# Designs tried in a protein design run: peptides against a protein of PDB entry 3HUF. Part 233

Target 1, 320 residues: chain A of PDB entry 3HUF
Amino acid sequence: MWIIEAEGDILKGKSRILFPGTYIVGRNVSDDSSHIQVISKSISKRHARFTILTPSEKDYFTGGPCEFEVKDLDTKFGTKVNEKVVGQNGDSYKEKDLKIQLGKCPFTINAYWRSMCIQFDNPEMLSQWASNLNLLGIPTGLRDSDATTHFVMNRQAGSSITVGTMYAFLKKTVIIDDSYLQYLSTVKESVIEDASLMPDALECFKNIIKNNDQFPSSPEDCINSLEGFSCAMLNTSSESHHLLELLGLRISTFMSLGDIDKELISKTDFVVLNNAVYDSEKISFPEGIFCLTIEQLWKIIIERNSRELISKEIERLKYA

## One batch from the design tools (peptide; made by RFdiffusion4, then SolubleMPNN)

Design b2_p28_8_s2 (from b2_p28_8, 17 letters changed)
Fold by OpenDDE base, seed 3:
Structure b2_p28_8_s2 (fold): chain B 320 residues (1-320), chain A 28 residues (1-28)
Amino acid sequence: as target 1 above (320 residues)
Amino acid sequence: EEEEKKEKEEKEKLLKKEEEEIEEEEKK
């Protein structure tokens, strides 16, 4: 989201969130959802127009800012952004930091981009929330992104956490739920005057982790915890692959259980299967190899003695 | 802190000057 602050109390010492939309900036406007009052005699009654676009799909993957358009409203001394005069038709900016000078006012408005990018685990939840979040200047999507700051878990009471949730946790994404999204939707009016009223996602995250025994105490407890072990993986999602990599595993891939030859078995400590294959083909598992699901692996990984537990399961099946 | 205070005071002086110049132009 865009946040504006100003030097010399020309914004009354307030930080303000700018959501996607159009703002008239000037001396003789009243602060509201479409106006920004700036207190200086050197500033025109109506000085500039700020237009913030909704996030692009690219912004979800890059964590880039919503496009910020500045237009001077035919003022005597013009408007500058990053020491450059704004063009007659206005200019658009994708920089994360904007120093906006209105006329000859020596105090600038400083706009900075606070990155917030929300990944959803469920398409239905994305469909429900994407429009509202985009109107807050928050990029949203389903796919993994290095720019992802937050991850929405679906709270199904009594269900195991998904692979997406496991991976989001290990990559240190702030896990949130629908309660936090609901709270975000309510603050839009209150944050016009004070950007500090933006809800802290870390409180929501702490509450989720505290109340769910399926999470380890920290991501650091699990990252590289299986370093030195090797697994073979059957046709899993990209997220499953990345999850296993974050555990420090050496990963071999195969397309069917029939592709598991003696050579692969000799180099592999265990086989990771999807739930469908595990349930359907458990009778036809190769002899002498430990096969498990990613959810079964996760239950071992969250334990403090995960390496000992894995070693014991591998030994048990080699001698069975 | 002292440099930031000096810079603020210089900007305040400059602002006051620019405001006075604008008030003189509005009277013509």
Scores: peptide ipSAE 0.238, ipTM 0.814, DockQ to the pose 0.406
Fold by OpenDDE base, seed 4:
Structure b2_p28_8_s2 (fold): chain B 320 residues (1-320), chain A 28 residues (1-28)
Amino acid sequence: as target 1 above (320 residues)
Amino acid sequence: EEEEKKEKEEKEKLLKKEEEEIEEEEKK
């Protein structure tokens, strides 16, 4: 989200979140959802217009800012952004840091981008929340992104956590739920005066982890926990591959169960399958190799003795 | 800290000067 602060007291010492929308900035406006009062006689009554666009799909992948447009409102001394005079028609900015100078005021308004990108595990939840979150200046998506800061877990009571949730956890994203999204939607008015009033997602995350035995205490408990082991996986999911990499596994990929020959078996400790293949092809599994799903693997890796548990399962099948 | 304080004080002086100049222009 965009946050503005100012040097000196020209913003009354307030930090404001600027959501997507249009703001009139000037000396003779009242602070509200569409106006930013700036306290200086050097600033025009109505000095500038800020327009923040909704996030793009690209912003979700890059963690880049919502486009920030600045227009001078035909003031005597103009407006500058990053020491450059704003053009007559206005200029658009994609920089994460903007120093905005209004007229001759020596104190700048500093706009900075706080990166927040929310990944969803399913398209239904994304469809429900994307519009509201985009109106907060939060990029949203389904696909894996290095820019993701938060991950929406679907609370199905009694279901195993998804591969997406597992991977999000190991990537150290903040796992959130619909309750956090609801809360986030309510703060829009309160954060006009103080950007620090943004809800802490870490409390939501801590509560999710505390109440769900399917999570380890930290990602660090699982990262590289299986270092030195080798697996083969069906080349179907990038998230599954990245998850296995974060476990420290050496990964071989195959296209079909028919590719699991004696050579592959000799080089791998176990085979990781998706649920569909595991359930459909249980009868056709190669002899002498341990086959499991990501979900079954997860149940092992969350245990403190994960290496011993995996070793026992591998040995059980070598001597059967 | 001392440089930041000095810079702030310089900006405050400059702001005051610019505000005084504007008040004098508005009185003409």
Scores: peptide ipSAE 0.238, ipTM 0.814, DockQ to the pose 0.387; fails the geometry check
Fold by OpenDDE base, seed 2:
Structure b2_p28_8_s2 (fold): chain B 320 residues (1-320), chain A 28 residues (1-28)
Amino acid sequence: as target 1 above (320 residues)
Amino acid sequence: EEEEKKEKEEKEKLLKKEEEEIEEEEKK
């Protein structure tokens, strides 16, 4: 989201969130969803137009700002951005920090980008929320991104958390739910005057972890917790692979259960399968190998004695 | 802190001067 503040008292000492939309900036406008009052006689009654675009798909992957357009409204002394005069037709900016000078006013309006990118685990939830979040200047998507700051978990009562949720947790993404998205939708009007009124996602995240026994206390409890163990996995998803890597596992990949030979068994402590393969082939598992799902592995990983539990299961199945 | 305070005071003086010049132009 874009946040503006100003030097001196020209913005009344307030920090303001600018959502996607158009703003008339000037001395003789009233602060609302489309106007920014600036208090100085050196500033024209209607001085500039700010236009913030909705986020692009590229912005979701880069964490870059929504495009910021500035147009001077044919003022006597013009408008500058980062010491450069704004062109007669207006200019567009993708820099994360903008110093906006209105006319001869020696105090600048400072705009800065606060990165927020929300990944969704569920496409139906994305479809429900994407439009509203984009209108807040928040990029949204389904795919993993290095720019992802938040991850929306679907709360289905009694279901195991997804691999996407597990991975988002381990990569230290803030896990949120629909309740936080609802709060974000309600604050849109109140944050016009005070950017500090934005709900804290970390409180939501702490509450999710506290109220769900499927999460460890921290990602650090699980990261490298299985260092020194080796697994084999079916080549199914990149997220599953990255999840197992974050656990500190040595990973071998195979294409079918038929590729699990004596050599692979000798080098592998356990085999990780997806639910569909596990359920369909449970009767035909090779003897002497521990096969489990990612969800079963996760249930072991969240335990304080995960290494001991895995070792005991490996031993039981090697001697069975 | 002292440099930032001086810079602010200089900007305030410049602002006042520019505002006075504008008020004189608006009276003409």
Scores: peptide ipSAE 0.236, ipTM 0.813, DockQ to the pose 0.375
Fold by OpenDDE base, seed 1:
Structure b2_p28_8_s2 (fold): chain B 320 residues (1-320), chain A 28 residues (1-28)
Amino acid sequence: as target 1 above (320 residues)
Amino acid sequence: EEEEKKEKEEKEKLLKKEEEEIEEEEKK
């Protein structure tokens, strides 16, 4: 999200979030959803127009800012951004930090980008929330991104957490829910004068983790917890692969259960399968190897004695 | 902290001067 602050109390000492939209900036405007009052006699009554665009798909992957357009409203002394005079037709900016000088005012408006990118676990939740979040200047998507700061967990009562949720947790992404998204939707008007009124997702996250026994106490409890073990997995999910890598596993990939030969079994401690393959083919599992789902693996990993538990299961199947 | 305070005080003086010049131009 874009946040603006100013030197010399020209913004009344307040920080403001600029959501996607158009703002008239000047001395003789009243602060509202489309106007920014700047208090100085050196500033024109109507001085500039700021236009914040909605997030692009690229912004979701890069964590880059919504495009910031500045136009001078034909003022005597013009408008500068990062010490450069704004062109007659306006200019667009993708820098994360903008120093905006209105006329001769020695105090600048400082605009800075606070990155917030929300990944969704499922397309239904994305479809429900994406439009509203994009109108807050928040990029949204389904695919994994290094720019992802928040992850929306799908709350189905009595279901296991998804691989996406597991991976988001291990990546130290802030896990949020629909209750937090609902809260975000209510703050738009309240943050006009005080950007600090933006709800903190960390409290929501702490509550989710504390109240759900499917999470360990920290990502650090699971990261590299299986160092020294080897697994094989079906080459179907990049996210599943990355999850297993974060556990410290050596990973071999196969294309079908028929590729699980004696050589692979000799080099592998266990085989990780998706639920569909596990349920359909459990009768035809190769002898002498431990096969489990990612969900079953996760249930072991969240235990304090995960290494001992896995070792016992591996041993049990070698002697069976 | 002391440099930031001095810079703020210089900007405040400059702002007052620019505001006074504008008030004098509006009276003409």
Scores: peptide ipSAE 0.240, ipTM 0.816, DockQ to the pose 0.384

## One batch from the design tools (peptide; made by RFdiffusion4, then SolubleMPNN)

Design b2_p29_1_s1
Fold by OpenDDE base, seed 1:
Structure b2_p29_1_s1 (fold): chain B 320 residues (1-320), chain A 29 residues (1-29)
Amino acid sequence: as target 1 above (320 residues)
Amino acid sequence: MEEKEKELKELEEEKEKEKEEEELKKKLE
């Protein structure tokens, strides 16, 4: 999200969030959803127009800012951004830091981008929330991204956490829920005056983890916890692969259960299968191989003695 | 005439006020 602050009390000593939209900036405007009052005698009654665009699809993957347009409203002394005079037709900016000088005002408005990108685990929740979040200047998507800062967990009562949730946790993404999104949607008006009124996602995350026994105490408890073990997996999911990598596993990939030969069995400690394959093929697993789902693996790795548990399960099949 | 004189006076007051802000900036530097 864009945040503005300024020196010399020209913004009343407060930081303000700029959501996507158009703002008239000047001395003789009242602060609201479309106006920014600037208290300076050197600033025109109506000095500039700021236009914040909604996030692009690219912004979700890059964590880049919403486009920031500045137009001077035909003022005597013009407007500058980063020491450059704004062109007569206005200019657009994608820099994360903007120093905006209105006329001869000795104090600048500093605009800075706080990166926030929300990944959703399911398309239904994305469809429900994307429009509202985009109107907050928050990029949203389904795919994993290095720019992802938050992950929306799907709360189905009594369901196991998804692979996406597991991976988001291990990647140290802030896991949030629908309650946080609801709260985030309510503060839109209050943050006009004070950007500090934005809800703390980290508190929501702490509460989710504390109240759900399917999470370890920290990602560090699981990261590289299976170092030295080897697995094979069906080449179906990039997220599943990345999850297993974060566990410290050496991973081999195969295309079908028919590719599980004696050579593969000799090189791997266990085989990771998706639920559909596991459920369909559980009666036809090759002899001498430990097969499990990611969800079953997760139940083991969240235990304090995960390495011992995995070793025992591997041995159980060798001596049977 | 009265509106232009009012605008001119507002502009002069704005210039005097710009000087005060520049002086204030110099005190904060």
Scores: peptide ipSAE 0.021, ipTM 0.455, DockQ to the pose 0.102
Fold by OpenDDE base, seed 2:
Structure b2_p29_1_s1 (fold): chain B 320 residues (1-320), chain A 29 residues (1-29)
Amino acid sequence: as target 1 above (320 residues)
Amino acid sequence: MEEKEKELKELEEEKEKEKEEEELKKKLE
C-alpha cells in the first residue's frame, strides 16, 4: 500500500494510507476518501491530483507499487516529484519512494510503498476476496511468489493443513485466515486519518499457531531438520519439491513408480507420494521401502525428535 | 506456555527485523 508522510506539520503530523483511487491535494480541502488537506500558505487551494491505480498482475510477483499518477492543477509554481517538474498532462511513477514538492513549500510529502502481497491456497477464497483486497492496493494470487508477504490458510475443520500452507509456514510467510481479511475490510475508513491503525497480521498468525497443533512453534524447528537424509518424489508439484528442500533433504525425482529401480532405492531413505498414489499403490509397494505422504512426513517433522522417528522407521522397514 | 510465548515473540521480532531490513534494502536500492 502507499503511505504518505510529510515534513513539518503540513499533514498535521499524521501518516496516511492511500488506497487505489483519486485524491485532490490542497490547502482548502477537507480530509476524506478523495481529498488530502495540506497546511501551508505556499500551497494552492487545490494544488495537485494524485491517482493510485489498482495492482497489476506483475505487482503480485515483483512486490512493486501500484502506479502513482501526479497531476498539477495549473498552479503558479507547479509540482515536483523526485526534484523533477511534473509535466502539464501529469506523470506516472513506479518508484517505491516519491518526494513530492507542492509549489514553493519547503516541506515535502514523502510517499513510500509498503509491500503487502497475499497468496491464497484455494481459488474459491481468492475469488471471494481479490476484488476487495485489490481496492486496498494489495496484490493477490494463487501461485508462489518471492514477493508474497501473507498466505491465507483454508479453514477446513478436521482436515490436515495443505502442502501450500506447510511451505508458506517454512518460508516464514505470515499465515492468516478469513478473520484477518474481514478485519482488513473494516479498516478502510479508519486508516484514512492514521496509517498506524492498520491491523497487525502477526496477532492473527499467533492465534492460528496457538490454536492449531499441526504447526511447530517456529519454522526454524523444521528447516534443515532432515539434513543428511535422501528422498525420492514424483515430479508433480514445485511447492512439494521446495518444501522438501527446506527440510534439508536430498531429492531424487521420478516420473512414474515404474522408474523406481533398485539403484534409486539403494540411495533413498524414503519415497514421498501424494495421497492419491499412496492410496492406490499401497498394496504394490516394494518390500523394504519406506513410502509416506507429505502429510505423514509433516506429522513426523513437527515432532521434537523428528530425526529419531524417521531413522527408526527406516530401520524397521530395512530389516523387515 | 512461557516457552511457546517466548518463541512466538522471537519469531515476531525476527519477522519485524527481516521486514525492516528488506524495507531498508529496498530504500538503498
Scores: peptide ipSAE 0.000, ipTM 0.186, DockQ to the pose 0.009
Fold by OpenDDE base, seed 3:
Order: structure tokens, then C-alpha cells, then sequence
Structure b2_p29_1_s1 (fold): chain B 320 residues (1-320), chain A 29 residues (1-29)
């Protein structure tokens, strides 16, 4: 989201969130959803127009800002952005930090991009929330992205966390729920005057983790916790692969259980299966190998003695 | 503080002048 603040109390000492939309900026406007009052004699009654575009699909993957357009409203002394005079037709900016000078005002408006990219675990929740979040200047998507800052967990009481949630936790994404998204929708009007009224996602995350025993104490307790072990991964998602990599596992990928020969079994500590393959192939598992699902592996990894637990299960099945 | 009070006072005076000009314009129509 774009946030503006200013020097010399020209914004009344308040920070403001700018959502996608158009704003008239000037001395003689009233603060509302489309106007920004700036208090200085050096600023025109109507000085500039700010236009913030909705997020692009690319912004979800890059963590780039919503495009920020600045137009001078034919003022005597013009408008500058990052010490450059704004062109007569206006200019568009994709920089994360904008120093906006209105006319000869000695104080600048500082616009900065607070990165917020929300990943959803399922298409249904994305479909429900994407439009509203995009109108807040928040890019949304389903796919993993290095720019992802937040991950929406579906609240189902008593359900196991998904692989997506597990991976989001290990990559240190802030896990949020539908309650946080609801809070974001309610503050839109109040944050016009004070950007500090934006709800704290970290508080939401802390509450999720405290109330759900399916999470480890920290991501750091699980990252590389299985270093030195080797697994074969069968019929799993890309998120499952990345999750296993973050655990420090050496991974071999196969399309079928039939692709695992005796030599590969000898070099593999365990086989990771998706739920469908695990349930269908229980009778046809290779002899002398430990097979488990990601969810079963996760239940072991969240334990303090995960390495010892994995070692015991490997030994039990090698000698069975 | 003094400069801000002075600027606010000048803004109020400018608003009063604009109101007087609008009232004068309405009397001349």
C-alpha cells in the first residue's frame, strides 16, 4: 500500500494510506476519499492530482508498488518528484519511495510503498477477496511468490493445516485468516486520517499460532532439521518439493513407485507420497522403505526430537 | 506554533474574502 507522510506538519502530522484511486492535492480541499489537504501558503488551492492504479498481476510476483501517477494542475511553480519536474501531461512512477515537492514549499510529501502481497491457499477464497484487496492496493494470487508477505489460512476448526500453510510458515510469511481480511475491509475510511489504524497482521499471526498446536514454535526450529536425510518424492506439488528442500532433505523425484529400483531404495531414507497415492498404493509399497505423507512428516517435524523420531521410524521399517 | 496560527488566520481571512466576493457577485447579477 502507498503511505504518505510530510515534513513541517503540512499533513497535520498524520500519515495517510492512499488506496487505488484519484486524489486532488491542495491547500483549499477537504480531506476525504478523493482529496488531500496540504497546509502551506506555497501550495496552490488545487495543486496536483495523484492517481494510484490497482495492482497488476506482475506486482504480485515482483512486490512492486501500484503505479503512482502525478499531474501538476497548471500551477505557477509546478510539482517535482524525486527532484525532477513533473511533465505537462503528468508522469507515472514505480519507485517505492517518492519525494513529492509541491511548488516552492520547503517541506516535501514523502510517499513510500509498504509491501503487502497476499497469497491464498484456495481459489474460492481468492475469488471472494481479490477484488476488495486489489481496491486496497494489495496484489493477490494463488501461486508461490518470493514477494508474498502474507498467506491466508482457511479457518476450519479441527482440520489439518495444508502443505501451502506449512510452506508459508517455513518461508516466514505472515499467516493470516479471514478475520484479518474482514478487519482490513472495515478500516478503509478511518485510515484516511491516520494510517496507524491499519490492523496489525503480526498480532493476527501470533493469535493463529498460539491457538493451533499444529505449528512448531518457530520456522527456525524446522528449517534444515532433516539435514543429512534423503527422500524420494512421488506425485507431489511444487510446494511440497520446496517444503522438503527447506527441511534440508536431499530429494529425488519420481513419477511412479515402479521407478524406484533396489539401488535407489538403498540410498533413500523414506518416500514422501501425496494423500491419494498413499491411500491407493498402501498394499504395493516397496519392501524395506518407509513411506509417509507430507502431513505425517509434518507431525514428526513439529516435535522437538524430530530427527530421532524419523530415525526410529526408518529403523523400524528396515528391520520389519 | 506562531507561524501555523498566522497561516490559519490568513486562510480564514482569505475564505471570508472569497465569501464577500461571491456575495458581491450575486448582488451584481
Amino acid sequence: as target 1 above (320 residues)
Amino acid sequence: MEEKEKELKELEEEKEKEKEEEELKKKLE
Scores: peptide ipSAE 0.021, ipTM 0.391, DockQ to the pose 0.039
Fold by OpenDDE base, seed 5:
Structure b2_p29_1_s1 (fold): chain B 320 residues (1-320), chain A 29 residues (1-29)
Amino acid sequence: as target 1 above (320 residues)
Amino acid sequence: MEEKEKELKELEEEKEKEKEEEELKKKLE
């Protein structure tokens, strides 16, 4: 989200979130969803127009800012952004930090981008929320991204957490739920004068973890917890692969169950399968191979003695 | 008459802006 602050109390000492939309900036406007009052005699009654665009698809992957357009409203002394005079037709900016000077005012408006990118695990939830979140200047998507800051957990009561949720937890993404999104949708008008009124996602995250025994105490308890073990997996989702890598596993990939030969078995401690393959093929598993699902593996790795548990299970199946 | 009053008002607004710029510079020094 864009946040503005200013020197010399020209914004009344307040920090403001700018959502996508158009703002008239000047001395003789009243603060609302479309106006920013700036308190200086050096500033024109209507001095500039700020236009913040909705996030692009690219912004979800880069964590880049919503495009910020500045137009001077034909003022005598003009408008500057980052010491450069704004052109007569206006200019667009994608920098994460903007120093905006209105006319000859010695105090600048400082606009800075606070990255917030929300990943969804479920396409239906994305379809429900994407429009509203984009209108808050929040990029949204389904795919994993290094720019993601938040992950929407699909709360189905009594269901196991998804691989996406497991991976989001291990990569230290803030896990949120529908209740947080509902609250976030209400803040648009309340944060006009105070950017600090944004809901605390970390409190939501703490509550999710506290109320769900499927989470370990910390990501650090699981990261590299299986260092020294090796697994094989079917060429599955990238998230599954990245999850296993974060556990410290050496991973071999195979294209079909028919590729599970004696050589592969000799090089791997266990085989990770998806639920569909596990359920269909459990009767045909080769002797001496430990096969499990990611969900079964997760139940082991959340335990404090995960290495000992896995070792015992490997021994049980290799010597049976 | 209306054009001269508009020009005079613009000139007064400019003088007020220059005076505030000087006062603000003095506060930063």
Scores: peptide ipSAE 0.018, ipTM 0.446, DockQ to the pose 0.101

